# Ledger of designs, part 42: peptides against a protein of PDB entry 4XPM

Target 1, 160 residues: chain A of PDB entry 4XPM
Amino acid sequence: VMLHSKNVKGFLENTLKPYDLHSVDFKTSSLQSSMIITATNGGILSYATSNNDVPKNSINEINSVNNLKMMSLLIKDKWSEDENDTEEQHSNSCYPVEIDSFKTKIYTYEMEDLHTCVAQIPNSDLLLLFIAEGSFPYGLLVIKIERAMRELTDLFGYKL
Target 2, 67 residues: chain B of PDB entry 4XPM
Amino acid sequence: DIKGTIAFDTHGNVIESTGVGSQRIEDIGDLSKVTLDAEGFAQVQGDSLLVHLYKRNDITLAVYTSA

## One batch from the design tools (peptide; aimed at target 2 A42 H52 T65)

Design b2_p23_1_s2 (made by RFdiffusion4, then SolubleMPNN; from b2_p23_1, 13 letters changed)
Fold by OpenDDE base, seed 1:
Structure b2_p23_1_s2 (fold): chain B 160 residues (1-160), chain C 67 residues (1-67), chain A 23 residues (1-23)
Amino acid sequence: as target 1 above (160 residues)
Amino acid sequence: as target 2 above (67 residues)
Amino acid sequence: MKLSEEEKEKLKKLYDDLLKEIL
């Protein structure tokens, strides 16, 4: 089974949806951005953003994409460093998880006023990256990305 | 009556917070150290409120009440 | 301090409801 580009884009767009809990009076904002990037270079393979008011192919859109590229690169670099740092892997910013017998790690990173989390798609050269506002709790963000990764089994083991 | 809630994971990170719980995120440190019974429950007196704890599957829910 | 069985049940229900929404 292979994911088509349009399906991946749609998947990422769906991840943008906020939590609106009814059991308790709690709701989040939408994710600012959701991306699949390469673990090697931090290159963006696919992305979605909640700011869709920017005209396509406009200079503003290009600038926003460039900003995403910068963030993805920075986060990839942090991730790469942490993957080679045993202490960082045992901090409260690292969540080892197992999905269908595949092991991976979820990292949380604060970028200015933004809350981000990134995880390697199991056994792949790809990373899933969520960027949210600072009001989005890290614990919930981790849960969100874990659940999202469970839907990306087609990408497990993907090598560039 | 529930005055607020906090849900948090084993890393001490917030999952959700409501009501007075949103103003008591710093309680997570102490709440995470509370000894739970065999079923995963505990009740703790905190400040002017009672805190009802339930933990299962590495997620703890704290419910703040007046009694 | 101990919770009553009724309190436990209420708390468990809230917990389950919450988890159903976030997991």
Scores: peptide ipSAE 0.764, ipTM 0.951, DockQ to the pose 0.931
OpenDDE base, seeds 2, 3, 4, 5: peptide ipSAE 0.763, 0.763, 0.762, 0.763; ipTM 0.951, 0.951, 0.951, 0.951; seed 5 fails the geometry check

Design b2_p23_1_s3 (made by RFdiffusion4, then SolubleMPNN; from b2_p23_1, 15 letters changed)
Fold by OpenDDE base, seed 5:
Structure b2_p23_1_s3 (fold): chain B 160 residues (1-160), chain C 67 residues (1-67), chain A 23 residues (1-23)
Amino acid sequence: as target 1 above (160 residues)
Amino acid sequence: as target 2 above (67 residues)
Amino acid sequence: MKLSEEERKQLKELFDKLLEEIL
């Protein structure tokens, strides 16, 4: 099935769901934000946020969106730097993964008190970006984004 | 009786932590160095707690017990 | 120290359940 804009939005919204483990007494908060951005300039193509209580066109909404834009740009920049740095690619902040024979990398980045991870959608000009609270463990965040990318096969190879 | 758990990956990053495990994240460094048997198990004495280890598919689960 | 067979079984079971939830 083709992923339309609304489908992508819905997908991202679903990724916001927290982990609620029953095998052990552990649960996370919802992701703060989930985004698909361009690898070229960090432009936001689609996003979802757990905080939707802000009136539309309000100053608070504008600020929220601006914050997302800023974060996406910063993360894109860091990602771009790391993709051109072999040393960073071999750090503990980089997880090489393979999905359906496509290779990509997941990077974890601390942004203030937030935990973030970003991964290039395989062979595409797009990045998937998760932003979570600091209480969200990185190991689980990595697992989450890897699993999410497996559902974005329609975007594999997407070029701008 | 389980007092807590820690699950972590090969990068030393936490996957989950519960109970006393949540207060012993620093143990990951040492736990990651424990030699596991052929089946992926180990049992080590921590401070006052016994730690049961199982690793598979690059994920290590540590279970803390009093005995 | 070595885990008993029962301990191994229980630990593996817990691990399997955890994996099922996170993967």
Scores: peptide ipSAE 0.761, ipTM 0.951, DockQ to the pose 0.937
OpenDDE base, seeds 1, 2, 3, 4: peptide ipSAE 0.761, 0.761, 0.760, 0.760; ipTM 0.951, 0.951, 0.951, 0.951

Design b2_p23_1_s4 (made by RFdiffusion4, then SolubleMPNN; from b2_p23_1, 16 letters changed)
Fold by OpenDDE base, seed 5:
Structure b2_p23_1_s4 (fold): chain B 160 residues (1-160), chain C 67 residues (1-67), chain A 23 residues (1-23)
Amino acid sequence: as target 1 above (160 residues)
Amino acid sequence: as target 2 above (67 residues)
Amino acid sequence: MKLTEEQKKFLEELFEKLLKEIL
């Protein structure tokens, strides 16, 4: 499936959906945000947010976007630091994974009261970023982003 | 008679928690050290509950019961 | 303490159901 800009937006919107585990009667909230950003400067290429009640072109929408920009930049910076730190790559906050013979890493980061995880799309200049409430467990968040990454094969190897 | 559950990964991070399991996240440290049998099972006595463990594919499921 | 075969079967089934939902 070819991923165009509109398709990517729709994909990210779908990742917002919560888990509802009937086997053990456990459910999560929706993700607060889902983004694809550049690994080079943390620029947002596409994003989705669960807060869709904000009027378009309003000051509140602008503030929301600005907040996402700030978070993406901060997480990108932390990710960049960890990619240059062998010790951090062997911590419990780093999950080395392999998808169809492509290797990447999933990092978990606490951002104030939010749970975040970020992963480089294999061999690309892009990062996938999930932001969730603190009630969203990290182990499940990691699983979620790994599964999402498997659906982004069209972006593997993408260079800016 | 399940009183709760915890599922966690090899990093000690929670995948899900329910019932009394949600109040016993601190048990993960000890549960991760429990010796499992050849099939990946174990049973350990907690403070007042019995914990049934099953691990496969780097995921551990803990089920809390009264007996 | 050892689990019975019935208990093991129950755990495996629950585990499989959980996996199906999260993966």
Scores: peptide ipSAE 0.769, ipTM 0.951, DockQ to the pose 0.931
OpenDDE base, seeds 1, 2, 3, 4: peptide ipSAE 0.768, 0.769, 0.768, 0.769; ipTM 0.951, 0.951, 0.951, 0.951

Design b2_p23_2 (made by RFdiffusion4)
Pose (drawn by RFdiffusion4):
Structure b2_p23_2 (pose): chain A 143 residues (1-50, 63-86, 92-160), chain B 67 residues (1-67), chain P 23 residues (1-23)
Amino acid sequence: VMLHSKNVKGFLENTLKPYDLHSVDFKTSSLQSSMIITATNGGILSYATSNSVNNLKMMSLLIKDKWSEDENDTNSCYPVEIDSFKTKIYTYEMEDLHTCVAQIPNSDLLLLFIAEGSFPYGLLVIKIERAMRELTDLFGYKL
Amino acid sequence: as target 2 above (67 residues)
Amino acid sequence: DWLDDFIKESLEKIDEWVEELEE
């Protein structure tokens, strides 16, 4: 199996949208970036930006390792279940940026959100959990 | 009138904040320790501002008004 | 939006509960 590059790219572009609430006077900026990367090498398979390409490669590998270290060392961590499939959502403070990362269930891929420091973590976690619910096509994707 | 709001999750992370809520994010540590009534309500205050708490679906809403 | 609706409903519950306390 292989990734449909254009549709995954379009998916990530859609995950960039900000929240804009009217019940309370609250709105986020859009995500700085959204990426799918390999859990193995931290290599980027696809990305979307609303900073630079060089900067994303560094951050991606860094979060891959931080995630890798946490995933087997016997912050916030949110256990989640999607259609009986399990994954974990981690938050990482990357300098002044807020990030969420989660392994796409049973896959060799990670989904990574990068937002400004003003983007609330709890909201970033909800955004990534719901976004993962749209990625059932990628569950079990093995390299 | 409503002077501000904070919504936060079970890990104590913020989902949203407005008004004085954004200036009082540090309140979450105390607020998250509040034990709610059987219906999920509570009222507490640190100062002249009254905090109304309601929790459902692992999300706590705090609204700030005067006492 | 789901979150907007969630927050709106929670505010309504708080308003009703405050009115009962004032009574």

Design b2_p23_2_s1 (made by RFdiffusion4, then SolubleMPNN; from b2_p23_2, 14 letters changed)
Fold by OpenDDE base, seed 5:
Structure b2_p23_2_s1 (fold): chain B 160 residues (1-160), chain C 67 residues (1-67), chain A 23 residues (1-23)
Amino acid sequence: as target 1 above (160 residues)
Amino acid sequence: as target 2 above (67 residues)
Amino acid sequence: SELDKFIQEGLEAIKAHQAKLAA
């Protein structure tokens, strides 16, 4: 299996779209960021952000990328700790899920004023990570990432 | 007659909220303990509002009405 | 979406249940 960067980038960009319900008056903001990172060191393999108005090669762009790197590393570290902690795996911040007979877990983490969730792509060395504003409900964020995970079957079992 | 809604999962986390429901997220703790009938329904008198509950497939929908 | 469909079905189900109890 080969990781095709342009295909993954497009996928992640699509996940940024707001969730709009029409049965009730409810619509979220866009995700701030969506990333695929390595479970080993939190390295970013692919990412998408909702704010692309920053001038290219500017100091603001550099700071934005650096912020994503920091966030990914922090979340990876917390995820790693929780994967080795039975109590954390039984908290309300952990959602065990099964996709096509493959088991994984979705974790929710409060990061400053942001709502985040992360999940290991089944049997892989990769994590899918969503970062949203604090107004984005955790329950919906979990649903969103689970649905997205179901579209990444080609990455199931991917090893670095 | 609907004044607001809350949808939440089995972990007590919000899926969506509208109207007065957005200001009553703390109700989830009590609503999650309500015993539903065989079809998955219940009614609870809340903070000056009537709450209608419907649960299916591990998602609970709470609808707030004035009566 | 699947979620939107669920919410809509839930709203209708609640209305139907209310009518049943009132009858």
Scores: peptide ipSAE 0.710, ipTM 0.944, DockQ to the pose 0.844
OpenDDE base, seeds 1, 2, 3, 4: peptide ipSAE 0.474, 0.678, 0.705, 0.703; ipTM 0.622, 0.933, 0.943, 0.942

Design b2_p23_2_s2 (made by RFdiffusion4, then SolubleMPNN; from b2_p23_2, 11 letters changed)
Fold by OpenDDE base, seed 4:
Structure b2_p23_2_s2 (fold): chain B 160 residues (1-160), chain C 67 residues (1-67), chain A 23 residues (1-23)
Amino acid sequence: as target 1 above (160 residues)
Amino acid sequence: as target 2 above (67 residues)
Amino acid sequence: SELDEFIKEGLEKIEERLAKLKA
């Protein structure tokens, strides 16, 4: 199945929405960013950010994009290291999961004051990356990215 | 009356917290070690409050009450 | 959501246990 950038962009934008529980008075902030990046180089293939009111081609947009590029690269590097480290794969920061018989792992990383999680889209060269504020609990972030990844079955096995 | 809640996973990471639960995240360490009954329940004293635990499918819900 | 349903279930069951304590 072909990756359609417009469809993926819309999907990522939807993941930004806050998680709102109704059984208890609990609601998160929106994700700061949601991205699909390459597992090889950390290059951003698609992204969404909660602040879309920045004028296009403005210095603020450039700064925000550059920040995302830096974050994606740093997280990709951490992910790559952990994928080659058995001990890290057994830490509390690693969640092995299975989606439709496909196995993958979700990693949580604290990046300064931000809470992030990243997961390889099963059998693909792609990573799904969520960046949230520090108030976003890690356990929920893991659940969120797992559920989101279940909607990306068309990308399972995607190779660059 | 419910004074707060914490939900957490098997890694000890928070899923949600409300009320007094938001101020007692450090309780997760001890709560995760509590032995549950056959129905997945337990009640433990947590500070001045009673903590009710319910666990199913690797998620634990802790509810703080005055009694 | 699935999570919300779990929380709801837990709250209901805990409420039942709480009622037993007060009885």
Scores: peptide ipSAE 0.688, ipTM 0.941, DockQ to the pose 0.784
OpenDDE base, seeds 1, 2, 3, 5: peptide ipSAE 0.688, 0.304, 0.364, 0.687; ipTM 0.941, 0.519, 0.713, 0.940

Design b2_p23_2_s3 (made by RFdiffusion4, then SolubleMPNN; from b2_p23_2, 13 letters changed)
Fold by OpenDDE base, seed 1:
Parts: C-alpha cells; structure tokens; sequence
Structure b2_p23_2_s3 (fold): chain B 160 residues (1-160), chain C 67 residues (1-67), chain A 23 residues (1-23)
C-alpha cells in the first residue's frame, strides 16, 4: 500500500468543509486543520489548512507549519497515553467505532481554545487528526472523523 | 442520519439546537414528558423522524434521526 | 465546552444504547 500524496492532500482538504446536518439552519465552521500523522512519532505525512493564502516560504507559513508539528506531537503523545490507559478508553472523550469490521477509537481533546479529534486508521501506523475552533461541537467532530475514515480504507493496515 | 439536535434543561429552556432541531423547539414540551428508562434513554417517533433522548443531570439531549 | 462534552457523550451513549437494543 502506498500513500498517494496528492490524493491524500485533496482528501484532507475536503474534510475541512463545515459539518452539515443537511439543514440550512445550522452549519459548523470549517476545520482549521486536517492531518494524517504517524502514530509512532506524531510526524505529519499530509495536512490541509483552511487558510491556504499564506505565501510560500513566508514566515507565517513556517510558523503555521511549526505549530501544526507541535500540535501533532502533543496529540500523538496524549493519544499514546490514553491507548495505554483503560480508564481513559472508557471516558467520555473516547468513542469506540467499527468500520467494515475494523475497530478503532476516536478521541477528543481540548487543546488550548481548540477542539481536536484524533483516531487511528484501523490496523495502521497512522492517525487522522482534525483541529477545529472551540465552537465546533465535539460530537459532530466525532461523527465527521468517523465518516472520513470510511473513505480511507486504502490506508487500513498501512505500516510504516 | 442525524438531522438535528436539541439540548434543554429541566425548565424546558433551550440550551442549544442544531439542524432540524432548531425548527422543532416546540417539541420540548412533549419530549420533557417522555418517561426515560433507568439509564436515561428513550425513543419517540416524531413525524418522519425518530427522536432519541438522553438525559444526564438536568440536561436532556434530543437527537433527530431518519431512522 | 461542557455543553459540547455533554452532546458528545450523549451521541456516544445514544449510539451504544441503540446497538444494545438491536442486539
């Protein structure tokens, strides 16, 4: 199994779209960021951000990327800790799910003023990570990431 | 498919609403009268939608789904 | 927020409850 960088990038960009309950009456904000990171190191394999208007090689771009790197590492560490903690796996911040007979867990984390959601792609060394504003309900993040993972079956079982 | 939600308190005050729930605030009156099971759950048919209820503490969550 | 946490919890538990009843 190979990661197709362009395809993955495009996929992540699509995940940035607001969550819609199929109603004009309500819509979330767009995700700030969407990433696929390694479960081992928290390294970013692919990412998308809502603001793509940052000039290339600008200090702002560098800072934003560095921030994402920091966030990914922090979340990976928290995820790793929780994966080794039975109590945390039964907390209100952990959502066991099954996708096509594959089991995984979705975690939600408050990171400063941001709402984050992370899940291991089934049987893989990869994590899918969503970062949203504090106005984005956690419950909807969970549903969003679950639905997104259903479209990543090609990455199931992916090993580094 | 979740079509919307309503969160309300014991006084029937809307705490939050989303989707079709925003258009069904009037349902709170009826939903508040529904008897919940020992775990705080119930299901109620409403129009073409199924309403799932969950209550913890003084807050009730109503989730509208197509099935 | 606490509300978001509650909603998330509710969604989780509703799904679990539904699965339990359907089992």
Amino acid sequence: as target 1 above (160 residues)
Amino acid sequence: as target 2 above (67 residues)
Amino acid sequence: SELDKFIAEGLKKIAEHAAKLAA
Scores: peptide ipSAE 0.459, ipTM 0.550, DockQ to the pose 0.198
OpenDDE base, seeds 2, 3, 4, 5: peptide ipSAE 0.424, 0.412, 0.438, 0.437; ipTM 0.671, 0.587, 0.567, 0.626

Design b2_p23_2_s4 (made by RFdiffusion4, then SolubleMPNN; from b2_p23_2, 14 letters changed)
Fold by OpenDDE base, seed 1:
Parts: sequence; C-alpha cells; structure tokens
Structure b2_p23_2_s4 (fold): chain B 160 residues (1-160), chain C 67 residues (1-67), chain A 23 residues (1-23)
Amino acid sequence: as target 1 above (160 residues)
Amino acid sequence: as target 2 above (67 residues)
Amino acid sequence: SELDEFIAEGLEAIRKRAAEAAA
C-alpha cells in the first residue's frame, strides 16, 4: 500500500522528535524541519516544522514556508552538484548507504547556523531533508535520516 | 567514575557527547587512529584522563575516566 | 533505540574490561 499524503505528513512530524539517549545523559533538540522534496526542482511535496504555533494562513506561516522553499531549493542545488562530484562523494559529508539492496547517499550540509542532512529516497526522484539546530550532531543526524528512510519503502522507485 | 563520553562514526562526525567529552571533540581525530584489539577495545592515556574505546558496527564509543 | 542499546552495551563492556584489568 502506497503512502498517502496524510500519512507522509504524519511520518515527517514524527521525525521531528528529539533524540533522547538514556544510557547516557544526552538529548537533542527537536528538528526544525523535515521535508520530502523533489530532486529535480527542490519542490516541497510534504513538510513538517517543530513550530506549529504559527496561525494558519498567517503572514508568519507564509514567511516560514517561503523560507523552507528557499532552503529546499538551495540544498537541492548543492545535492545535485555533489552528485556530479566524485570528490564530494568521498568526503566526510557523504555517507553511502544501502537499504534493502538499494544504494543511496546521505549528505550533511552546514546552512548558516543550521545542520542539515539530505538523502535521495532510493531509486526515486525524491529527497528526504532534515534541518536541525547547530547543536545537533551530524553523525546522529545521519543515523536519524537513515533510519527514517527505511520506513519510506513505499516511496522507493517513485518517479515524477 | 565516568567523566564523559563521545560517540563518533567512521567519518569522524559526532554522534553524541557528554561531560568532558563534549569539550574534547577535537580528540576524535586521534582516537579514530587508535588500533583496537580483536574485540574492538583500546585504552589511551590522555593528559589527565584515561580514554576507553569500544567500536562495533562502525560506531566508536569513547569513555573518559580518571583512571 | 538501537543506538542507545549500543551505547549501553559499550559502557557495560568497557566497565567490565576495566574491572578485569584492575583485578
């Protein structure tokens, strides 16, 4: 059964939750944003933000969405560049991974004071994008997005 | 007697840090080069702290202790 | 989580090794 829009939205919202370790005293902040965007144009297909207190249809919401659109486009562009750059694919900012026999890459990008992580959903035209505060460790962000992608098998092979 | 921890991946990126480990992220460079035994363990004497290493499944855990 | 379990396992293993070395 293919994921529906509402299910995807809920999924992304769940990814916002902070990572809380109990074996040691370590807890992150919530992700600022979680998105599924197109790899071709950086268009947002679905998104979730940690700040849901903004009134719907308000100017503040519009501005925040516009900011997400801008970031998604910028990250898509950077991702596209790196996908065509062998050296970048071998940097410590690129994590080749395999999920259910599908190969993909996870990239980490510093965006001003934010830590971001993006990965192509295997064999698809879609990217999963996490945006977190600078205090969110990149290694953990990578683990988080890798685990999240494993739950998006319905989107594997999705073509626009 | 744990004073702190650092967990990091094979890329040298932090996964978690606590205590004194949070102030010693720069140690990852050297710690990543330490040769581990067959069971994935090592101990490295630092300035004033002993660093215990455990690696499994591409994740290295560093535990800082006084001795 | 899997990560938390790893950390826990590592801590325990390290403690065990340290104790054995001190014994």
Scores: peptide ipSAE 0.719, ipTM 0.943, DockQ to the pose 0.848
OpenDDE base, seeds 2, 3, 4, 5: peptide ipSAE 0.718, 0.718, 0.719, 0.717; ipTM 0.943, 0.943, 0.943, 0.943

Design b2_p23_3 (made by RFdiffusion4)
Pose (drawn by RFdiffusion4):
Structure b2_p23_3 (pose): chain A 143 residues (1-50, 63-86, 92-160), chain B 67 residues (1-67), chain P 23 residues (1-23)
Amino acid sequence: VMLHSKNVKGFLENTLKPYDLHSVDFKTSSLQSSMIITATNGGILSYATSNSVNNLKMMSLLIKDKWSEDENDTNSCYPVEIDSFKTKIYTYEMEDLHTCVAQIPNSDLLLLFIAEGSFPYGLLVIKIERAMRELTDLFGYKL
Amino acid sequence: as target 2 above (67 residues)
Amino acid sequence: DSAELDEFIEEMLTKIEEWVSKL
């Protein structure tokens, strides 16, 4: 099994969109970036930006390790369930940036959102949980 | 009139904020400790501003008005 | 997603308005 590079890229581009509420006068900026990376090496499989390529590689490996350390050391952590599949969503403050990371269930892949410091964490968590619901094709993807 | 709002989750993280809500994010620590009535409502205040609380689906909405 | 959240917050505000009117 392999990834359909163009469609995953398109998916990540779609996850970039900002929230724009009218019930209250609230709107976020769009995500700084959205990436799917390996849980193993932190290597980037696909990404979308709304800052530079060099900067994303560093952040990705960093969050992969931070996630790796938290995932087996016996911040916020949100246990989630999607169609009886379990995963966990972590938030990490990366300098002045807000980030959310979660392992795609039973997969060797992580989904990573990078937003500005003004993007509320609770909202970022909701965005990534719902986005993961669209990634059932990637559940169980093994390297 | 409504002077501001804050919505936050069970971890106390913000989902959205407007008005004086964005200036009072620190209120969440106290607000999250408020025990709501049987229907999920409460009213509290730190100063001249009245905070109306309503919680459902693990999301608390606080709206600020005058007392 | 943004539209569902907007409706969700609107419903919570309506409930608060109705409860304040009862008080």

Design b2_p23_3_s1 (made by RFdiffusion4, then SolubleMPNN; from b2_p23_3, 13 letters changed)
Fold by OpenDDE base, seed 5:
Structure b2_p23_3_s1 (fold): chain B 160 residues (1-160), chain C 67 residues (1-67), chain A 23 residues (1-23)
Amino acid sequence: as target 1 above (160 residues)
Amino acid sequence: as target 2 above (67 residues)
Amino acid sequence: MSEELDKFIAEMLEAIRKRAAEE
């Protein structure tokens, strides 16, 4: 069963949910955005946002989408640079991980006051991208995106 | 009584922080260098707080207490 | 999604409490 665009959208919407660690009384905010973008051009294939207070077809909605497009391009560019930089791959902002024998890397990037995390879906032309508030810890964000990728096995090896 | 907590990964990045731990993120640098015993535990005396450390599966939990 | 991690942290916290009580 291949992931349909509609199924992917629903999946991304679910990733917006906050973490709630009752054991230590720690709770995050919801993610601002969750996206699947192309590794080639940073084009958005699917996305979900927590900002649902914007009327449809409004100027604010258009601006919001444009902002997502901008961020996706910037992060894709940074990701591409780091994939060709050995030093950056050994920084504390890069997490080499293995999922079901597939290797990939998770990167954390500060975007203005936002915390972002991006990872290439194993052997694919796709990137999974989380955008969160600055209060969302990077270590937790990494865990979140790793767990999310484990549910996207249908996209492993996907080529455009 | 627990005054706060910090959980962090092997990269020194925060997983969670609560209470006084949220104000002592800078402690991670020193805490990550603490030698743990064979079972993964250690204690570190701070300014006025005792830090209890436990590491398992690449996650370190620091618990701040008054004693 | 957070349940697994929360459970893990809870177990770590309990381990610390137990260790502190023994010392």
Scores: peptide ipSAE 0.757, ipTM 0.952, DockQ to the pose 0.851
OpenDDE base, seeds 1, 2, 3, 4: peptide ipSAE 0.756, 0.755, 0.756, 0.756; ipTM 0.952, 0.952, 0.952, 0.952

Design b2_p23_3_s2 (made by RFdiffusion4, then SolubleMPNN; from b2_p23_3, 14 letters changed)
Fold by OpenDDE base, seed 3:
Order: structure tokens, then sequence, then C-alpha cells
Structure b2_p23_3_s2 (fold): chain B 160 residues (1-160), chain C 67 residues (1-67), chain A 23 residues (1-23)
């Protein structure tokens, strides 16, 4: 089963929401961007961006279409390299995970001052990508993307 | 009497931090090596603060107290 | 999305408090 583009867009928009804990005084910023891209070419299939305190008219604005395209390509390339590097897969930036008997990996990447994480949707040609501010903890970012991935079962096994 | 907290994963990456914990992220390296008891607890004296550890499901919570 | 993590942290806080009271 394939999700309609509009459904995916809405899903990604929901992932932008910050973590706001009540047990302790801890709250994150919203994600800057949430994307589904192709693992083969880094093409953006769907994306969502936040409007929270984003500098407008910035040449290097991460939420600009051009910057999103560039970021997706860079991360796809890095992901591809790491998928072919056993040593990188055993680093602290790689989280092997299993979702409903499907194995995948979550990678964290520092992109300038931004915190990013990417994961291949299990057995698919698609990657889920989160881009956050540098203040967003990596451990939490990993948890966030893992939980989000569990909601994308319709895309498991999707091939281009 | 909680002065702060740090939650971190098995990779040593922060999940959350509050209070003095936010200023002691470097403690994770040592805290991750602490041997926990069968119930997943430990206490470590660090500086002038006592650190209480609780770990379950690959997440460690560190709670900093004065005593 | 935050509920599971928040629940864990609260559980930990309560557990630590309980253990500290016992010792």
Amino acid sequence: as target 1 above (160 residues)
Amino acid sequence: as target 2 above (67 residues)
Amino acid sequence: MSEELDKFIQEGLDAIAKRAAEQ
C-alpha cells in the first residue's frame, strides 16, 4: 500500500512538533525540517518545514527550497557512504534498530551547526530525514525518528 | 532536592538535560561506566553533588542532588 | 510522542525517590 502525497505531507508536519516534558522542565524547539527523500538520488518526495523563528531572506536559510535540496543530497551521500562502511556502522552515530522484524539504521549527522538524523524506511528506497537546531539532543532526535518510523509501515518495502 | 537531571542513551548521547545536569554533560562518559545493581540503580559521588542513576530499556536517567 | 519518554522519566524519578527513602 502506498500513502498518498497529501497524507505523507500531513504526517511530516506533525513530526515537526517539539518535545515538551512534564516530569522535568525540558522542552525542545520544533524541528526545522522533516523530509522523505529517495535513497537512490536524494530527491525530495515530501517535506515539511517549521515557521518558528526562521530568519527570513537569509541566503543560507535551511528551510529554503534550494537549501533543502542541497541538504538532502549531502545527507543521502553521507548515508550511502556509511552504509558501505562497517566501521561507521559501529560508531556512536549509528543506531541499528528493528521495527516489526524489519531491520534498519538511524544515523546522526552534524551539518554545520544543525543536528540531523536519517533512517532508511525498512526495506525501501526511501529515507526519513529530520533536521533540527544544534540544541536538539541527538539521543532525543533518534528516539523521535524511530517513533515516527513506526508510523510509516505503509511505506515499508516501497521500491521506486 | 533535585538540582538537575540528564537522560542519555547507550551511545552516550543526551536525551534530555535540566538544571545542573545541563552543565555536566561531560559526566556521561563516567556515568555510563558505572555498574548498576540488579534493579538498575546506582549512586555516584561527583564533586559536591550526589548522582542517582536509574537505567531501564537502554535509557539512563541521572538525577543530581545535594545529598 | 513525548508521552512515552515522559512516563519513563517520571518512573525513574519516582523510583529513585523511593529508593533514596529506603536507604
Scores: peptide ipSAE 0.706, ipTM 0.945, DockQ to the pose 0.853
OpenDDE base, seeds 1, 2, 4, 5: peptide ipSAE 0.706, 0.706, 0.706, 0.705; ipTM 0.945, 0.945, 0.945, 0.945

Design b2_p23_3_s3 (made by RFdiffusion4, then SolubleMPNN; from b2_p23_3, 10 letters changed)
Fold by OpenDDE base, seed 5:
Structure b2_p23_3_s3 (fold): chain B 160 residues (1-160), chain C 67 residues (1-67), chain A 23 residues (1-23)
Amino acid sequence: as target 1 above (160 residues)
Amino acid sequence: as target 2 above (67 residues)
Amino acid sequence: MSEELDEFIREMLEAIRAWMAKQ
């Protein structure tokens, strides 16, 4: 099944679901946001948010979208800097990973009191971005985004 | 009788924490330096709690007990 | 989604419990 725009939205909505580790009685909150953005400009191609109680077309909705745009730009800029910084690529905030013979990197970033992670979809002009509460541990967030990327093979190699 | 757990990756970042483990995140620095046996296990005494370690596939699980 | 990791952690927990019983 090819991943169309509507399918991408649905996929991102599914990524919002919390992790529930019954083996140790550990459960996270839902992700606040999940996005696919452009690596070039940080433009949002698709997004999902757990805050669905905001009335549509309200000022509050507009503000929330604007906040997402701001965060995406900031994270894209930081990601771009790190991709050109060998030292940052060897920090504990960078996870080199290989998915089906494709190499990419996962970065973790603190955004105010939020925990975020971002990864370039292999060989593409796209970034996958997760935004979570501060209680969501980074190690788990990295695992989550890695697993999510494995389901986005249709976007591997996607160029704008 | 398990009092808590911490699971962490090779970067020292938490995967999960429960019970007293949630209050002992700072232990990861020292726990990551513990020499494990051939099967990936170790036991460490610290701060009135006994810590049992097991590492597999770049994930370390620490189990805290009162023993 | 979290099932794979949960199963992995469960296996680790079972292994360490078995090991603890020997100590």
Scores: peptide ipSAE 0.753, ipTM 0.952, DockQ to the pose 0.814
OpenDDE base, seeds 1, 2, 3, 4: peptide ipSAE 0.753, 0.753, 0.753, 0.753; ipTM 0.952, 0.952, 0.952, 0.952

Design b2_p23_3_s4 (made by RFdiffusion4, then SolubleMPNN; from b2_p23_3, 13 letters changed)
Fold by OpenDDE base, seed 3:
Structure b2_p23_3_s4 (fold): chain B 160 residues (1-160), chain C 67 residues (1-67), chain A 23 residues (1-23)
Amino acid sequence: as target 1 above (160 residues)
Amino acid sequence: as target 2 above (67 residues)
Amino acid sequence: MSEELDKFIQEGLDAIRERLAEE
């Protein structure tokens, strides 16, 4: 089934849900944001953000549209740099993965007090980006984004 | 009598932590170097607690017990 | 999404408990 804009938005909204394990007493917070952005310019094609009941009194609020735009651009730039840096690709912040015979990389980036994770949708001009609170473990964030990418096969090979 | 847990990946990044495990994230460095048996198990004395390790599919689970 | 990881952790816990019982 072809993914249209409405379907993508709904998909991203579902990725916001926290991990809730029952084998052990462990539950994460919801993701603050989930985005599909262009690898070329960092432009936001689609996004979802969690509604937080915490009062927003800072210009650096993650839920602000302007902040999301800036963050997506910054992460795209960092990703672009790392894709051309052999040393960074071998750091603990880079996870090479293979999905349905397509190779891609997952990067984790600390953005101030936030934990972020970004990955190129295989063979595409698109990036999937998760933004979480600092309490969200990076290892789990990587697992989450990998599993999410496996559901985006319709976007594999998408070129702008 | 489990006192806590840590699950971590091959990069040393936390997947989950509970109980005393949440306060012993620094143990991952040493735990990642432990040699496991053929079935993916090991035991390590970690200070006052015993750490039980299980690894499969590139994920390591550490379980902390008093003995 | 959480089911696969939770299943793994549960399997690990069970395996460790089994090993403890056999010691």
Scores: peptide ipSAE 0.677, ipTM 0.942, DockQ to the pose 0.863
OpenDDE base, seeds 1, 2, 4, 5: peptide ipSAE 0.675, 0.675, 0.675, 0.675; ipTM 0.941, 0.941, 0.941, 0.941

